# Designs tried in a protein design run: peptides against a protein of PDB entry 2L2L. Part 4

Target 1, 42 residues: chain A of PDB entry 2L2L
Amino acid sequence: SPEERERMIKQLKEELRLEEAKLVLLKKLRQSQIQKEATAQK

## One batch from the design tools (peptide; aimed at target 1 R5 I9 K13 L16)

Design b1_p11_3_s3 (made by RFdiffusion4, then SolubleMPNN; from b1_p11_3, 6 letters changed)
Fold by OpenDDE base, seed 1:
Structure b1_p11_3_s3 (fold): chain B 42 residues (1-42), chain A 11 residues (1-11)
Amino acid sequence: as target 1 above (42 residues)
Amino acid sequence: TLRKQIEELRK
């Protein structure tokens, strides 16, 4: 149904939002680790 | 990808 399709689109958009937020967090964590390693080597 | 799945559901 159109309503089922719209619910599925909303669910997939929410999953995408959460995965994008997770990716941003992991990139920040990775960058922080690299920066800590670079400061520990100085 | 989730983006492609969303696009296919709009067709």
Scores: peptide ipSAE 0.093, ipTM 0.709, DockQ to the pose 0.829
OpenDDE base, seeds 2, 3, 4, 5: peptide ipSAE 0.089, 0.087, 0.089, 0.089; ipTM 0.707, 0.706, 0.706, 0.706

Design b1_p11_3_s4 (made by RFdiffusion4, then SolubleMPNN; from b1_p11_3, 3 letters changed)
Fold by OpenDDE base, seed 2:
Structure b1_p11_3_s4 (fold): chain B 42 residues (1-42), chain A 11 residues (1-11)
Amino acid sequence: as target 1 above (42 residues)
Amino acid sequence: SLREKIEELEK
């Protein structure tokens, strides 16, 4: 039904939001590791 | 991908 399709789209959009939030956190963690190594080499 | 699945459902 159209209502089932709408519910599915909303669920998938929420999953996408959570994966994007995880990706941002992992990128920040990776960058922090790079910065620590760069600071230790100075 | 998850994004592709959403885009196909929105068509």
Scores: peptide ipSAE 0.136, ipTM 0.740, DockQ to the pose 0.792
OpenDDE base, seeds 1, 3, 4, 5: peptide ipSAE 0.133, 0.134, 0.134, 0.133; ipTM 0.740, 0.742, 0.741, 0.741

Design b1_p11_4_s1 (made by RFdiffusion4, then SolubleMPNN; its pose is not in this set)
Fold by OpenDDE base, seed 2:
Structure b1_p11_4_s1 (fold): chain B 42 residues (1-42), chain A 11 residues (1-11)
Amino acid sequence: as target 1 above (42 residues)
Amino acid sequence: MEEARKKALEL
């Protein structure tokens, strides 16, 4: 159905947006860990 | 543009 297709496209776009936000958060967390380790070794 | 998105998902 055209309506089911539109719902599926909206769901997949929201999932993609959430996974992109999660990836940005994980990259920031990893960078913060590396910076903390680099400051603890001095 | 909307019709091309309508062909990509057979639901």
Scores: peptide ipSAE 0.051, ipTM 0.576, DockQ to the pose 0.094
OpenDDE base, seeds 1, 3, 4, 5: peptide ipSAE 0.048, 0.043, 0.034, 0.041; ipTM 0.572, 0.577, 0.474, 0.558; seeds 4, 5 fail the geometry check

Design b1_p11_4_s4 (made by RFdiffusion4, then SolubleMPNN; its pose is not in this set)
Fold by OpenDDE base, seed 5:
Structure b1_p11_4_s4 (fold): chain B 42 residues (1-42), chain A 11 residues (1-11)
Amino acid sequence: as target 1 above (42 residues)
Amino acid sequence: MEEALQRAREL
């Protein structure tokens, strides 16, 4: 139904928002690891 | 892709 499609689109948009937030955190974690490795080599 | 479009039509 049109209502079920709208509910599914809202759920998928929220899942996308959560995965985007997770990707930002993982990118920050990766950058922190690279910086720690670069400081441990000095 | 076509199967996902078919599922979206059944909603």
Scores: peptide ipSAE 0.044, ipTM 0.558, DockQ to the pose 0.083; fails the geometry check
OpenDDE base, seeds 1, 2, 3, 4: peptide ipSAE 0.043, 0.042, 0.040, 0.043; ipTM 0.554, 0.537, 0.529, 0.525; seeds 1, 2, 3, 4 fail the geometry check

Design b1_p11_5_s1 (made by RFdiffusion4, then SolubleMPNN; its pose is not in this set)
Fold by OpenDDE base, seed 3:
Structure b1_p11_5_s1 (fold): chain B 42 residues (1-42), chain A 11 residues (1-11)
Amino acid sequence: as target 1 above (42 residues)
Amino acid sequence: LEEKIKELEEE
């Protein structure tokens, strides 16, 4: 149905928003780990 | 940061 397709597109857009936010946090976490290791070696 | 990643996995 056209209505079922519209509901599926809305759901996939929300899933994409959450995965983009998760990717930003994982990049920040990785950078924080590298900085902690670099400060513990001084 | 880890807690906020876990919150996004539960939504």
Scores: peptide ipSAE 0.038, ipTM 0.613, DockQ to the pose 0.041
OpenDDE base, seeds 1, 2, 4, 5: peptide ipSAE 0.032, 0.031, 0.025, 0.032; ipTM 0.576, 0.579, 0.527, 0.578

Design b1_p11_5_s2 (made by RFdiffusion4, then SolubleMPNN; its pose is not in this set)
Fold by OpenDDE base, seed 3:
Structure b1_p11_5_s2 (fold): chain B 42 residues (1-42), chain A 11 residues (1-11)
Amino acid sequence: as target 1 above (42 residues)
Amino acid sequence: LEKKIQELKEE
């Protein structure tokens, strides 16, 4: 149905938004570890 | 941040 397709597109857009937010948090974690290692070597 | 990082490791 056209309505079922529209519901699926809305769900996939929300899943994409959540995965983008997850990627931002993982990038912040990675950067924090690199900074901690660089400060422990001084 | 730390709480949400822990939640993402349990998935």
Scores: peptide ipSAE 0.027, ipTM 0.507, DockQ to the pose 0.031
OpenDDE base, seeds 1, 2, 4, 5: peptide ipSAE 0.022, 0.022, 0.022, 0.025; ipTM 0.503, 0.505, 0.503, 0.508

Design b1_p11_5_s3 (made by RFdiffusion4, then SolubleMPNN; its pose is not in this set)
Fold by OpenDDE base, seed 1:
Structure b1_p11_5_s3 (fold): chain B 42 residues (1-42), chain A 11 residues (1-11)
Amino acid sequence: as target 1 above (42 residues)
Amino acid sequence: LEEEIKKLEEE
């Protein structure tokens, strides 16, 4: 139904929002790990 | 950061 499609679109938008936020945090975590490794080698 | 990633995985 049109209502089921609207509910599915709202759910997929929320899942996308969470995955985008997670991706930003994982990029920051990865950068912090590389920096810690680079400082431990000096 | 790791705790905040974990919260986003539980939502």
Scores: peptide ipSAE 0.052, ipTM 0.667, DockQ to the pose 0.041
OpenDDE base, seeds 2, 3, 4, 5: peptide ipSAE 0.045, 0.046, 0.029, 0.052; ipTM 0.638, 0.641, 0.530, 0.665

Design b1_p11_6_s1 (made by RFdiffusion4, then SolubleMPNN; failed a check: too like the target's own chain; its pose is not in this set)
Amino acid sequence: SLLEELLEKLK

Design b1_p11_6_s4 (made by RFdiffusion4, then SolubleMPNN; failed a check: too like the target's own chain; its pose is not in this set)
Amino acid sequence: KLLEELLKKLK

Design b1_p11_7 (made by RFdiffusion4)
Pose (drawn by RFdiffusion4):
Structure b1_p11_7 (pose): chain A 42 residues (1-42), chain P 11 residues (1-11)
Amino acid sequence: as target 1 above (42 residues)
Amino acid sequence: LEEKIEQLEEE
């Protein structure tokens, strides 16, 4: 089922973007806590 | 996830 192999790649591609997006957002949170306390506690 | 994609492309 060669298509199955390719399908896994596509699936991992989608999750990759989402997984990354959270990583980029987390980096902003770090820098958000550096300047002017952290205004929002959440 | 990128490592798994590379492995699958190699196969």

Design b1_p11_7_s1 (made by RFdiffusion4, then SolubleMPNN; from b1_p11_7, 3 letters changed)
Fold by OpenDDE base, seed 1:
Structure b1_p11_7_s1 (fold): chain B 42 residues (1-42), chain A 11 residues (1-11)
Amino acid sequence: as target 1 above (42 residues)
Amino acid sequence: LEEEIKKLEEE
């Protein structure tokens, strides 16, 4: 139904929002790990 | 950061 499609679109938008936020945090975590490794080698 | 990633995985 049109209502089921609207509910599915709202759910997929929320899942996308969470995955985008997670991706930003994982990029920051990865950068912090590389920096810690680079400082431990000096 | 790791705790905040974990919260986003539980939502």
Scores: peptide ipSAE 0.052, ipTM 0.667, DockQ to the pose 0.041
OpenDDE base, seeds 2, 3, 4, 5: peptide ipSAE 0.045, 0.046, 0.029, 0.052; ipTM 0.638, 0.641, 0.530, 0.665

Design b1_p11_7_s2 (made by RFdiffusion4, then SolubleMPNN; from b1_p11_7, 5 letters changed; failed a check: too like the target's own chain)
Amino acid sequence: LQKKIEELRKE

Design b1_p11_7_s4 (made by RFdiffusion4, then SolubleMPNN; from b1_p11_7, 5 letters changed)
Fold by OpenDDE base, seed 3:
Structure b1_p11_7_s4 (fold): chain B 42 residues (1-42), chain A 11 residues (1-11)
Amino acid sequence: as target 1 above (42 residues)
Amino acid sequence: LREEIEKLRKE
């Protein structure tokens, strides 16, 4: 039904939003690790 | 996910 498709679209959009937020956090974590390694070598 | 959202909009 149209209502079932709209519920599925909302669920997949929320999953995509959460994965994009997780990717931003993982990129920041990786950058912080590289910076800590670069400061420990000085 | 983006491709699946666009498929469901065309049904």
Scores: peptide ipSAE 0.054, ipTM 0.649, DockQ to the pose 0.880
OpenDDE base, seeds 1, 2, 4, 5: peptide ipSAE 0.053, 0.052, 0.052, 0.053; ipTM 0.647, 0.645, 0.643, 0.647

Design b1_p11_8_s2 (made by RFdiffusion4, then SolubleMPNN; failed a check: too like the target's own chain; its pose is not in this set)
Amino acid sequence: SLIEELLEKAK

Design b1_p11_8_s3 (made by RFdiffusion4, then SolubleMPNN; its pose is not in this set)
Fold by OpenDDE base, seed 3:
Structure b1_p11_8_s3 (fold): chain B 42 residues (1-42), chain A 11 residues (1-11)
Amino acid sequence: as target 1 above (42 residues)
Amino acid sequence: EVIEKLRKEAE
C-alpha cells in the first residue's frame, strides 16, 4: 500500500540518520587512535 | 536506490 511505502521511507531515513551519526563517532575514534599512536612515538 | 525502487512500484 502507499501507506506501507511511506512508513518504509520514514524507517530508511531514520536508519540513514543513525548510520551518519555512527560514522561521525567512528571517524572521531579513528582520529583519537592516530593521535595516541603519534604521542606514544615521542 | 531502495527508495526509488519503492516509488517505481507505485506507477
Scores: peptide ipSAE 0.040, ipTM 0.532, DockQ to the pose 0.345
OpenDDE base, seeds 1, 2, 4, 5: peptide ipSAE 0.034, 0.033, 0.039, 0.036; ipTM 0.509, 0.505, 0.530, 0.517

Design b1_p11_8_s4 (made by RFdiffusion4, then SolubleMPNN; its pose is not in this set)
Fold by OpenDDE base, seed 2:
Structure b1_p11_8_s4 (fold): chain B 42 residues (1-42), chain A 11 residues (1-11)
Amino acid sequence: as target 1 above (42 residues)
Amino acid sequence: ELIEKLRKEAE
């Protein structure tokens, strides 16, 4: 139904928002690891 | 997969 399709689209938009937030966190974690390794080699 | 279910419901 059109209503079921709208519910599925809302769910996919929320899943996308959560995965984008996770990607930003993982990029920050990776950058922090690289910086710690670069400071330990000096 | 949810996108595949959404496609089948559109046919």
Scores: peptide ipSAE 0.036, ipTM 0.540, DockQ to the pose 0.233
OpenDDE base, seeds 1, 3, 4, 5: peptide ipSAE 0.032, 0.031, 0.033, 0.035; ipTM 0.520, 0.513, 0.523, 0.532

## One batch from the design tools (peptide; aimed at target 1 R5 E6 I9)

Design b1_p12_1_s1 (made by RFdiffusion4, then SolubleMPNN; failed a check: the pose's geometry; its pose is not in this set)
Amino acid sequence: MEELEKELEKEK

Design b1_p12_1_s3 (made by RFdiffusion4, then SolubleMPNN; its pose is not in this set)
Fold by OpenDDE base, seed 5:
Structure b1_p12_1_s3 (fold): chain B 42 residues (1-42), chain A 12 residues (1-12)
Amino acid sequence: as target 1 above (42 residues)
Amino acid sequence: MEELEKELEELK
């Protein structure tokens, strides 16, 4: 139904928002690891 | 690092 399609679109938008947040956190984690390695080599 | 790992686990 049109209502089921609207519910599915809302769910997929929420999943996309969570994956975008996860990608930001993974980028921050990766940057923290690179900084830790660069400080351990000094 | 531990805080970011915790925030990642809360998103799963």
Scores: peptide ipSAE 0.109, ipTM 0.726, DockQ to the pose 0.026
OpenDDE base, seeds 1, 2, 3, 4: peptide ipSAE 0.106, 0.103, 0.105, 0.108; ipTM 0.724, 0.721, 0.723, 0.725

Design b1_p12_1_s4 (made by RFdiffusion4, then SolubleMPNN; its pose is not in this set)
Fold by OpenDDE base, seed 5:
Structure b1_p12_1_s4 (fold): chain B 42 residues (1-42), chain A 12 residues (1-12)
Amino acid sequence: as target 1 above (42 residues)
Amino acid sequence: MEELEKELKELK
């Protein structure tokens, strides 16, 4: 139904928002690891 | 690092 399609679109938008947030956190984690390695080599 | 790992665990 049109209502089921609207519910599915809302769910997929929420999943996309969570994966975007996860990608930001993974980028921050990667940057923290690079900084830790650069400080351990000094 | 531990805080970012907690936030990543809450998103799974």
Scores: peptide ipSAE 0.081, ipTM 0.696, DockQ to the pose 0.026
OpenDDE base, seeds 1, 2, 3, 4: peptide ipSAE 0.078, 0.066, 0.077, 0.066; ipTM 0.692, 0.676, 0.692, 0.676

Design b1_p12_2 (made by RFdiffusion4)
Pose (drawn by RFdiffusion4):
Structure b1_p12_2 (pose): chain A 42 residues (1-42), chain P 12 residues (1-12)
Amino acid sequence: as target 1 above (42 residues)
Amino acid sequence: ELEEEIREEAEE
């Protein structure tokens, strides 16, 4: 099922973008807590 | 690239 192998790559590709998006957002949160306390506690 | 490799392998 060669298509199955390709399908896994596509699926991982999607999750990869989402997974990364959270990583990039987490980095902003770190820098957001450095400047002017952190205004929002959440 | 990975899709092409997989297709070549399947044709072989």

Design b1_p12_2_s1 (made by RFdiffusion4, then SolubleMPNN; from b1_p12_2, 4 letters changed)
Fold by OpenDDE base, seed 2:
Structure b1_p12_2_s1 (fold): chain B 42 residues (1-42), chain A 12 residues (1-12)
Amino acid sequence: as target 1 above (42 residues)
Amino acid sequence: SLAEEIRKEAEQ
């Protein structure tokens, strides 16, 4: 059904939003680790 | 702060 496809698209868009947010967090975590290593060497 | 970002993501 077109309505079933629309519901599925909305669900997949929400899953994508959550994975994008998680990716931003992991990038910040990685950057924080690199910065801590760089400050520990000074 | 990384801790503030973790909290913000946990509230979403």
Scores: peptide ipSAE 0.048, ipTM 0.587, DockQ to the pose 0.021
OpenDDE base, seeds 1, 3, 4, 5: peptide ipSAE 0.047, 0.045, 0.034, 0.047; ipTM 0.588, 0.580, 0.531, 0.585

Design b1_p12_2_s2 (made by RFdiffusion4, then SolubleMPNN; from b1_p12_2 with E1S E3A E8K)
Fold by OpenDDE base, seed 5:
Structure b1_p12_2_s2 (fold): chain B 42 residues (1-42), chain A 12 residues (1-12)
Amino acid sequence: as target 1 above (42 residues)
Amino acid sequence: SLAEEIRKEAEE
């Protein structure tokens, strides 16, 4: 049904927002690790 | 594909 398609699109958009938030967090964690390694080598 | 599953579920 059109309603089920709209529900699935809403779910996929929510999953996308969660994965984008996770990606931002992982990029910040990775950058923090690189910065800690760079400061520990100096 | 995900697009084919979305089509099948939308035909129900």
Scores: peptide ipSAE 0.037, ipTM 0.554, DockQ to the pose 0.126
OpenDDE base, seeds 1, 2, 3, 4: peptide ipSAE 0.037, 0.031, 0.030, 0.035; ipTM 0.552, 0.496, 0.514, 0.544

Design b1_p12_2_s3 (made by RFdiffusion4, then SolubleMPNN; from b1_p12_2, 4 letters changed)
Fold by OpenDDE base, seed 4:
Structure b1_p12_2_s3 (fold): chain B 42 residues (1-42), chain A 12 residues (1-12)
Amino acid sequence: as target 1 above (42 residues)
Amino acid sequence: EEAERIRKEAEE
């Protein structure tokens, strides 16, 4: 139904927003690892 | 909610 499609789109948008937040955290973690390696080599 | 905690931590 159109209502089931709208509910599914809302769920997928919330899942996408959560995965975008996880991706930001993983990018921050990766950047912190690179910085720690660069400071340990000096 | 776990999703709200992850969103807040990503904004820091």
Scores: peptide ipSAE 0.416, ipTM 0.848, DockQ to the pose 0.028
OpenDDE base, seeds 1, 2, 3, 5: peptide ipSAE 0.411, 0.413, 0.408, 0.412; ipTM 0.846, 0.847, 0.845, 0.846

Design b1_p12_2_s4 (made by RFdiffusion4, then SolubleMPNN; from b1_p12_2, 5 letters changed)
Fold by OpenDDE base, seed 1:
Structure b1_p12_2_s4 (fold): chain B 42 residues (1-42), chain A 12 residues (1-12)
Amino acid sequence: as target 1 above (42 residues)
Amino acid sequence: EEAERLRKEAEE
């Protein structure tokens, strides 16, 4: 039904938002690791 | 993929 489709689209949008937030955190963690390695080599 | 299952269920 059109109502079921709308519920599924809302679920997929929330999953996408959570995965985008996780990706931002992983990118920040990766940059922190690179900086830590660069400071340990000085 | 869970998103692909949800898309197929929305076509029924």
Scores: peptide ipSAE 0.052, ipTM 0.582, DockQ to the pose 0.101
OpenDDE base, seeds 2, 3, 4, 5: peptide ipSAE 0.027, 0.027, 0.028, 0.044; ipTM 0.379, 0.379, 0.402, 0.572

Design b1_p12_3 (made by RFdiffusion4)
Pose (drawn by RFdiffusion4):
Structure b1_p12_3 (pose): chain A 42 residues (1-42), chain P 12 residues (1-12)
Amino acid sequence: as target 1 above (42 residues)
Amino acid sequence: EEELEEIREEEE
């Protein structure tokens, strides 16, 4: 089922973008807590 | 993409 192998790659591709997106957002949060306290507690 | 090409080569 060669298509199955390709399908896994596509699926991992999608999750990869979402997974990265959270990573990039987490980095902003770190820098958001450095400047002017952190305004929002959440 | 690289992994998809490899898979296609294996199929050939």

Design b1_p12_3_s1 (made by RFdiffusion4, then SolubleMPNN; from b1_p12_3, 5 letters changed)
Fold by OpenDDE base, seed 5:
Structure b1_p12_3_s1 (fold): chain B 42 residues (1-42), chain A 12 residues (1-12)
Amino acid sequence: as target 1 above (42 residues)
Amino acid sequence: EEEIEKIRKERQ
């Protein structure tokens, strides 16, 4: 139904927003790990 | 919501 399609689009938009937020967090965590490893090797 | 309304107009 048109209502099921609208619910699916809303779900996919929320999933995309959550995955984008997770990707930003993981990039920050990865950068912090690389910096800690670079300081531990000096 | 505006994007869903665009998709509705393209399918009519």
Scores: peptide ipSAE 0.029, ipTM 0.445, DockQ to the pose 0.308
OpenDDE base, seeds 1, 2, 3, 4: peptide ipSAE 0.021, 0.026, 0.028, 0.023; ipTM 0.358, 0.451, 0.437, 0.447; seed 1 fails the geometry check

Design b1_p12_3_s2 (made by RFdiffusion4, then SolubleMPNN; from b1_p12_3, 4 letters changed)
Fold by OpenDDE base, seed 5:
Structure b1_p12_3_s2 (fold): chain B 42 residues (1-42), chain A 12 residues (1-12)
Amino acid sequence: as target 1 above (42 residues)
Amino acid sequence: EEEIERIRKEEQ
């Protein structure tokens, strides 16, 4: 149904938004770890 | 997955 399609599109948009936010957080955490390791080697 | 594929076929 058109209503079922609209519900699925809304769900997929929210899932995408959550995974994008998680990816940004994980990238920041990874950068902080690399910087911490690079400062511990000096 | 099958439901998402049905949606894509109905938009064409």
Scores: peptide ipSAE 0.032, ipTM 0.505, DockQ to the pose 0.180
OpenDDE base, seeds 1, 2, 3, 4: peptide ipSAE 0.031, 0.023, 0.031, 0.029; ipTM 0.513, 0.441, 0.489, 0.480

Design b1_p12_3_s3 (made by RFdiffusion4, then SolubleMPNN; from b1_p12_3, 4 letters changed)
Fold by OpenDDE base, seed 5:
Parts: sequence; structure tokens; C-alpha cells
Structure b1_p12_3_s3 (fold): chain B 42 residues (1-42), chain A 12 residues (1-12)
Amino acid sequence: as target 1 above (42 residues)
Amino acid sequence: EKEIEEIRKEVE
């Protein structure tokens, strides 16, 4: 159904938005870990 | 949502 396809597209857009937010947070976490390790080795 | 909030707490 066109309505089922529209619901699926809305779900996939929300999943994509959450994964993009997760990727930004994981990049910040990774950078924080690298900085903490670089300060612990001094 | 819960997973994003857990990741936020680890980055803080």
C-alpha cells in the first residue's frame, strides 16, 4: 500500500537520524578516549 | 533513544 510505504519511509528516516546522532557521539567519545590516553602517558 | 542517552553519559 502507498500508506504502508510512507510509514516505512518515516521509520527509516527516524532510524537514520538516530544513527547519525550516535555516529557524532561515538566520534566525540573516541576523541575523548585518545586525549585521556595521551594525558595518562605523560 | 535509551542507547543515545547512554552514549551521551559516556561522552560527558
Scores: peptide ipSAE 0.052, ipTM 0.628, DockQ to the pose 0.021
OpenDDE base, seeds 1, 2, 3, 4: peptide ipSAE 0.028, 0.026, 0.028, 0.025; ipTM 0.506, 0.479, 0.496, 0.469

Design b1_p12_3_s4 (made by RFdiffusion4, then SolubleMPNN; from b1_p12_3, 4 letters changed)
Fold by OpenDDE base, seed 3:
Structure b1_p12_3_s4 (fold): chain B 42 residues (1-42), chain A 12 residues (1-12)
Amino acid sequence: as target 1 above (42 residues)
Amino acid sequence: EEEIERIRKERE
């Protein structure tokens, strides 16, 4: 139904927002790891 | 909401 499709689109938009937030966190963690490795090699 | 309304109009 059109209503089931609208519910599915809302769910997929929320899943996308959560995966975007996770990607931002993983990028910050990766940058922190590279900085720690660069300071441990000095 | 606006994107869902665009998708509705493309299927009418």
Scores: peptide ipSAE 0.034, ipTM 0.513, DockQ to the pose 0.301
OpenDDE base, seeds 1, 2, 4, 5: peptide ipSAE 0.025, 0.026, 0.028, 0.026; ipTM 0.392, 0.413, 0.430, 0.421; seeds 1, 2, 4 fail the geometry check

Design b1_p12_4 (made by RFdiffusion4)
Pose (drawn by RFdiffusion4):
Structure b1_p12_4 (pose): chain A 42 residues (1-42), chain P 12 residues (1-12)
Amino acid sequence: as target 1 above (42 residues)
Amino acid sequence: ELEEEEEEIEEE
């Protein structure tokens, strides 16, 4: 089932974007807590 | 890495 192998790549590709997106957002949160306290507690 | 794996699959 060669298509199955390709399908896994596509699926991991999607999750990779979402996974990364959270990562980039987490970095902003770090820098958001450095300047002017953190305004929002959440 | 995912593109390399796809190429390998196409070759096979």

Design b1_p12_4_s1 (made by RFdiffusion4, then SolubleMPNN; from b1_p12_4, 5 letters changed)
Fold by OpenDDE base, seed 2:
Parts: C-alpha cells; structure tokens; sequence
Structure b1_p12_4_s1 (fold): chain B 42 residues (1-42), chain A 12 residues (1-12)
C-alpha cells in the first residue's frame, strides 16, 4: 500500500542516519588511533 | 560530539 511504502521509506531513512553516525564515529576512532601511534613513535 | 554519536548507536 502507499502507507506501507511510506513506513518503509521512513525506516530506511532512520537506518541510513544511524549508519552515517556509525561511519563518522569509526572515522574519528581511526584518526585517534593513528594520532596515538604517531605520538608513541616519537 | 563523540558522546552524541554513542547515544545514537545505543538507540538501536
């Protein structure tokens, strides 16, 4: 139904928002690890 | 900023 399609689109948008947040977190964690390794090698 | 991203991950 049109209503079922709208519910599915809303769910997929929330899943996308969570995955984008996880990706930003993982990029920040990776950058922090690289910086810690670069400071431990000095 | 990091804490707000962790809270969003806990809402799953």
Amino acid sequence: as target 1 above (42 residues)
Amino acid sequence: ELDELLEKIREE
Scores: peptide ipSAE 0.060, ipTM 0.668, DockQ to the pose 0.034
OpenDDE base, seeds 1, 3, 4, 5: peptide ipSAE 0.059, 0.059, 0.058, 0.058; ipTM 0.666, 0.664, 0.663, 0.664

Design b1_p12_4_s2 (made by RFdiffusion4, then SolubleMPNN; from b1_p12_4, 7 letters changed)
Fold by OpenDDE base, seed 5:
Formats: C-alpha cells, structure tokens, sequence
Structure b1_p12_4_s2 (fold): chain B 42 residues (1-42), chain A 12 residues (1-12)
C-alpha cells in the first residue's frame, strides 16, 4: 500500500542517517589514531 | 576519547 511504502521510506531514511553518523565517527577515529601516532613520535 | 568513539560506533 502507499502507507506501507511511506513507512519503508521512513525506515530507510533512519538507516541512512545512522550510517552517515557512523561514517563521521569512523573519520574522527582515524584522525584520533593519526594524532596519537604523531604525538608518540615526538 | 578513542574508547568513547568506538563505543558510540558500536551503539549506532
């Protein structure tokens, strides 16, 4: 039904939002690792 | 911290 499709679209938008948040966190994680390595070499 | 970021990634 149109209502089921709208519910599925809402769910997929929330899943996309979670994956975007996870990608931001992984980028911060990588930056934190590089900074720790750069401070350990000083 | 690094551990806080890992725990946040695990909860998403």
Amino acid sequence: as target 1 above (42 residues)
Amino acid sequence: SLDELLEQIRKE
Scores: peptide ipSAE 0.042, ipTM 0.605, DockQ to the pose 0.025
OpenDDE base, seeds 1, 2, 3, 4: peptide ipSAE 0.041, 0.041, 0.040, 0.036; ipTM 0.595, 0.600, 0.579, 0.544

Design b1_p12_4_s3 (made by RFdiffusion4, then SolubleMPNN; from b1_p12_4, 6 letters changed)
Fold by OpenDDE base, seed 5:
Structure b1_p12_4_s3 (fold): chain B 42 residues (1-42), chain A 12 residues (1-12)
Amino acid sequence: as target 1 above (42 residues)
Amino acid sequence: ELEKLLQEIKKE
């Protein structure tokens, strides 16, 4: 139904928002690892 | 800090 399609689009938009948040966290994790390695070499 | 970031990634 048109209503089921609208519900599916809302779910996929929420999943996309969560994957974007996870990508930001993974980038921060990578930066923290590089900083930890750079401080361990000093 | 690294452990806090890993915990946030695991909750999503």
Scores: peptide ipSAE 0.043, ipTM 0.601, DockQ to the pose 0.024
OpenDDE base, seeds 1, 2, 3, 4: peptide ipSAE 0.041, 0.041, 0.034, 0.035; ipTM 0.598, 0.594, 0.572, 0.576; seed 3 fails the geometry check

Design b1_p12_4_s4 (made by RFdiffusion4, then SolubleMPNN; from b1_p12_4, 5 letters changed)
Fold by OpenDDE base, seed 3:
Structure b1_p12_4_s4 (fold): chain B 42 residues (1-42), chain A 12 residues (1-12)
Amino acid sequence: as target 1 above (42 residues)
Amino acid sequence: ELEEQLQKIREE
């Protein structure tokens, strides 16, 4: 059904938004860890 | 922290 395809596209867009946000947060966390390690070695 | 930030993004 066209309506079932629209519901599926809306769900996949929301899942994509959450995974993109998670990827940004994990990149920030990784950067903070590398900076903490670089300051602890000085 | 990460899970709390993901929860805030889910509520937007």
Scores: peptide ipSAE 0.076, ipTM 0.686, DockQ to the pose 0.035
OpenDDE base, seeds 1, 2, 4, 5: peptide ipSAE 0.074, 0.075, 0.072, 0.068; ipTM 0.688, 0.689, 0.686, 0.677

Design b1_p12_5 (made by RFdiffusion4)
Pose (drawn by RFdiffusion4):
Structure b1_p12_5 (pose): chain A 42 residues (1-42), chain P 12 residues (1-12)
Amino acid sequence: as target 1 above (42 residues)
Amino acid sequence: IEELEEEVEEHK
C-alpha cells in the first residue's frame, strides 16, 4: 500500500501546521507578559 | 516527514 505511506505524510503535514501555529502563539504569549504586566489574566 | 518521503521514493 504505497499510497498509505504517502497518506501518512499528508496527515502529518496538516498536524504539523497546527502544531506549529500553537507554538508561534505560545511565543507571543511570553512576550505579551513582559510588556505592561499581562492585561488579560487568561 | 522528509524521512518518510525518502523511503517512499526508494520504494518507487

Design b1_p12_5_s1 (made by RFdiffusion4, then SolubleMPNN; from b1_p12_5, 4 letters changed; failed a check: too like the target's own chain)
Amino acid sequence: IEELRRELEELK

Design b1_p12_5_s2 (made by RFdiffusion4, then SolubleMPNN; from b1_p12_5, 5 letters changed; failed a check: too like the target's own chain)
Amino acid sequence: IEELERELKEEL

Design b1_p12_5_s3 (made by RFdiffusion4, then SolubleMPNN; from b1_p12_5, 5 letters changed)
Fold by OpenDDE base, seed 3:
Structure b1_p12_5_s3 (fold): chain B 42 residues (1-42), chain A 12 residues (1-12)
Amino acid sequence: as target 1 above (42 residues)
Amino acid sequence: IEKLREELEKEK
């Protein structure tokens, strides 16, 4: 139904929002690891 | 790093 499609689109938008937030945190984590390795080699 | 892991676990 149109109502079932609307519920599914709302759920997929929320899942996408959470995965985008996780991706930003993982990029920050990776940058922090590279910086720690670069400071341990000096 | 531990703060960023804690923030990641709050989004799950």
Scores: peptide ipSAE 0.043, ipTM 0.618, DockQ to the pose 0.025
OpenDDE base, seeds 1, 2, 4, 5: peptide ipSAE 0.042, 0.027, 0.042, 0.042; ipTM 0.622, 0.496, 0.615, 0.622

Design b1_p12_5_s4 (made by RFdiffusion4, then SolubleMPNN; from b1_p12_5, 4 letters changed; failed a check: too like the target's own chain)
Amino acid sequence: IEELRKELEEEK

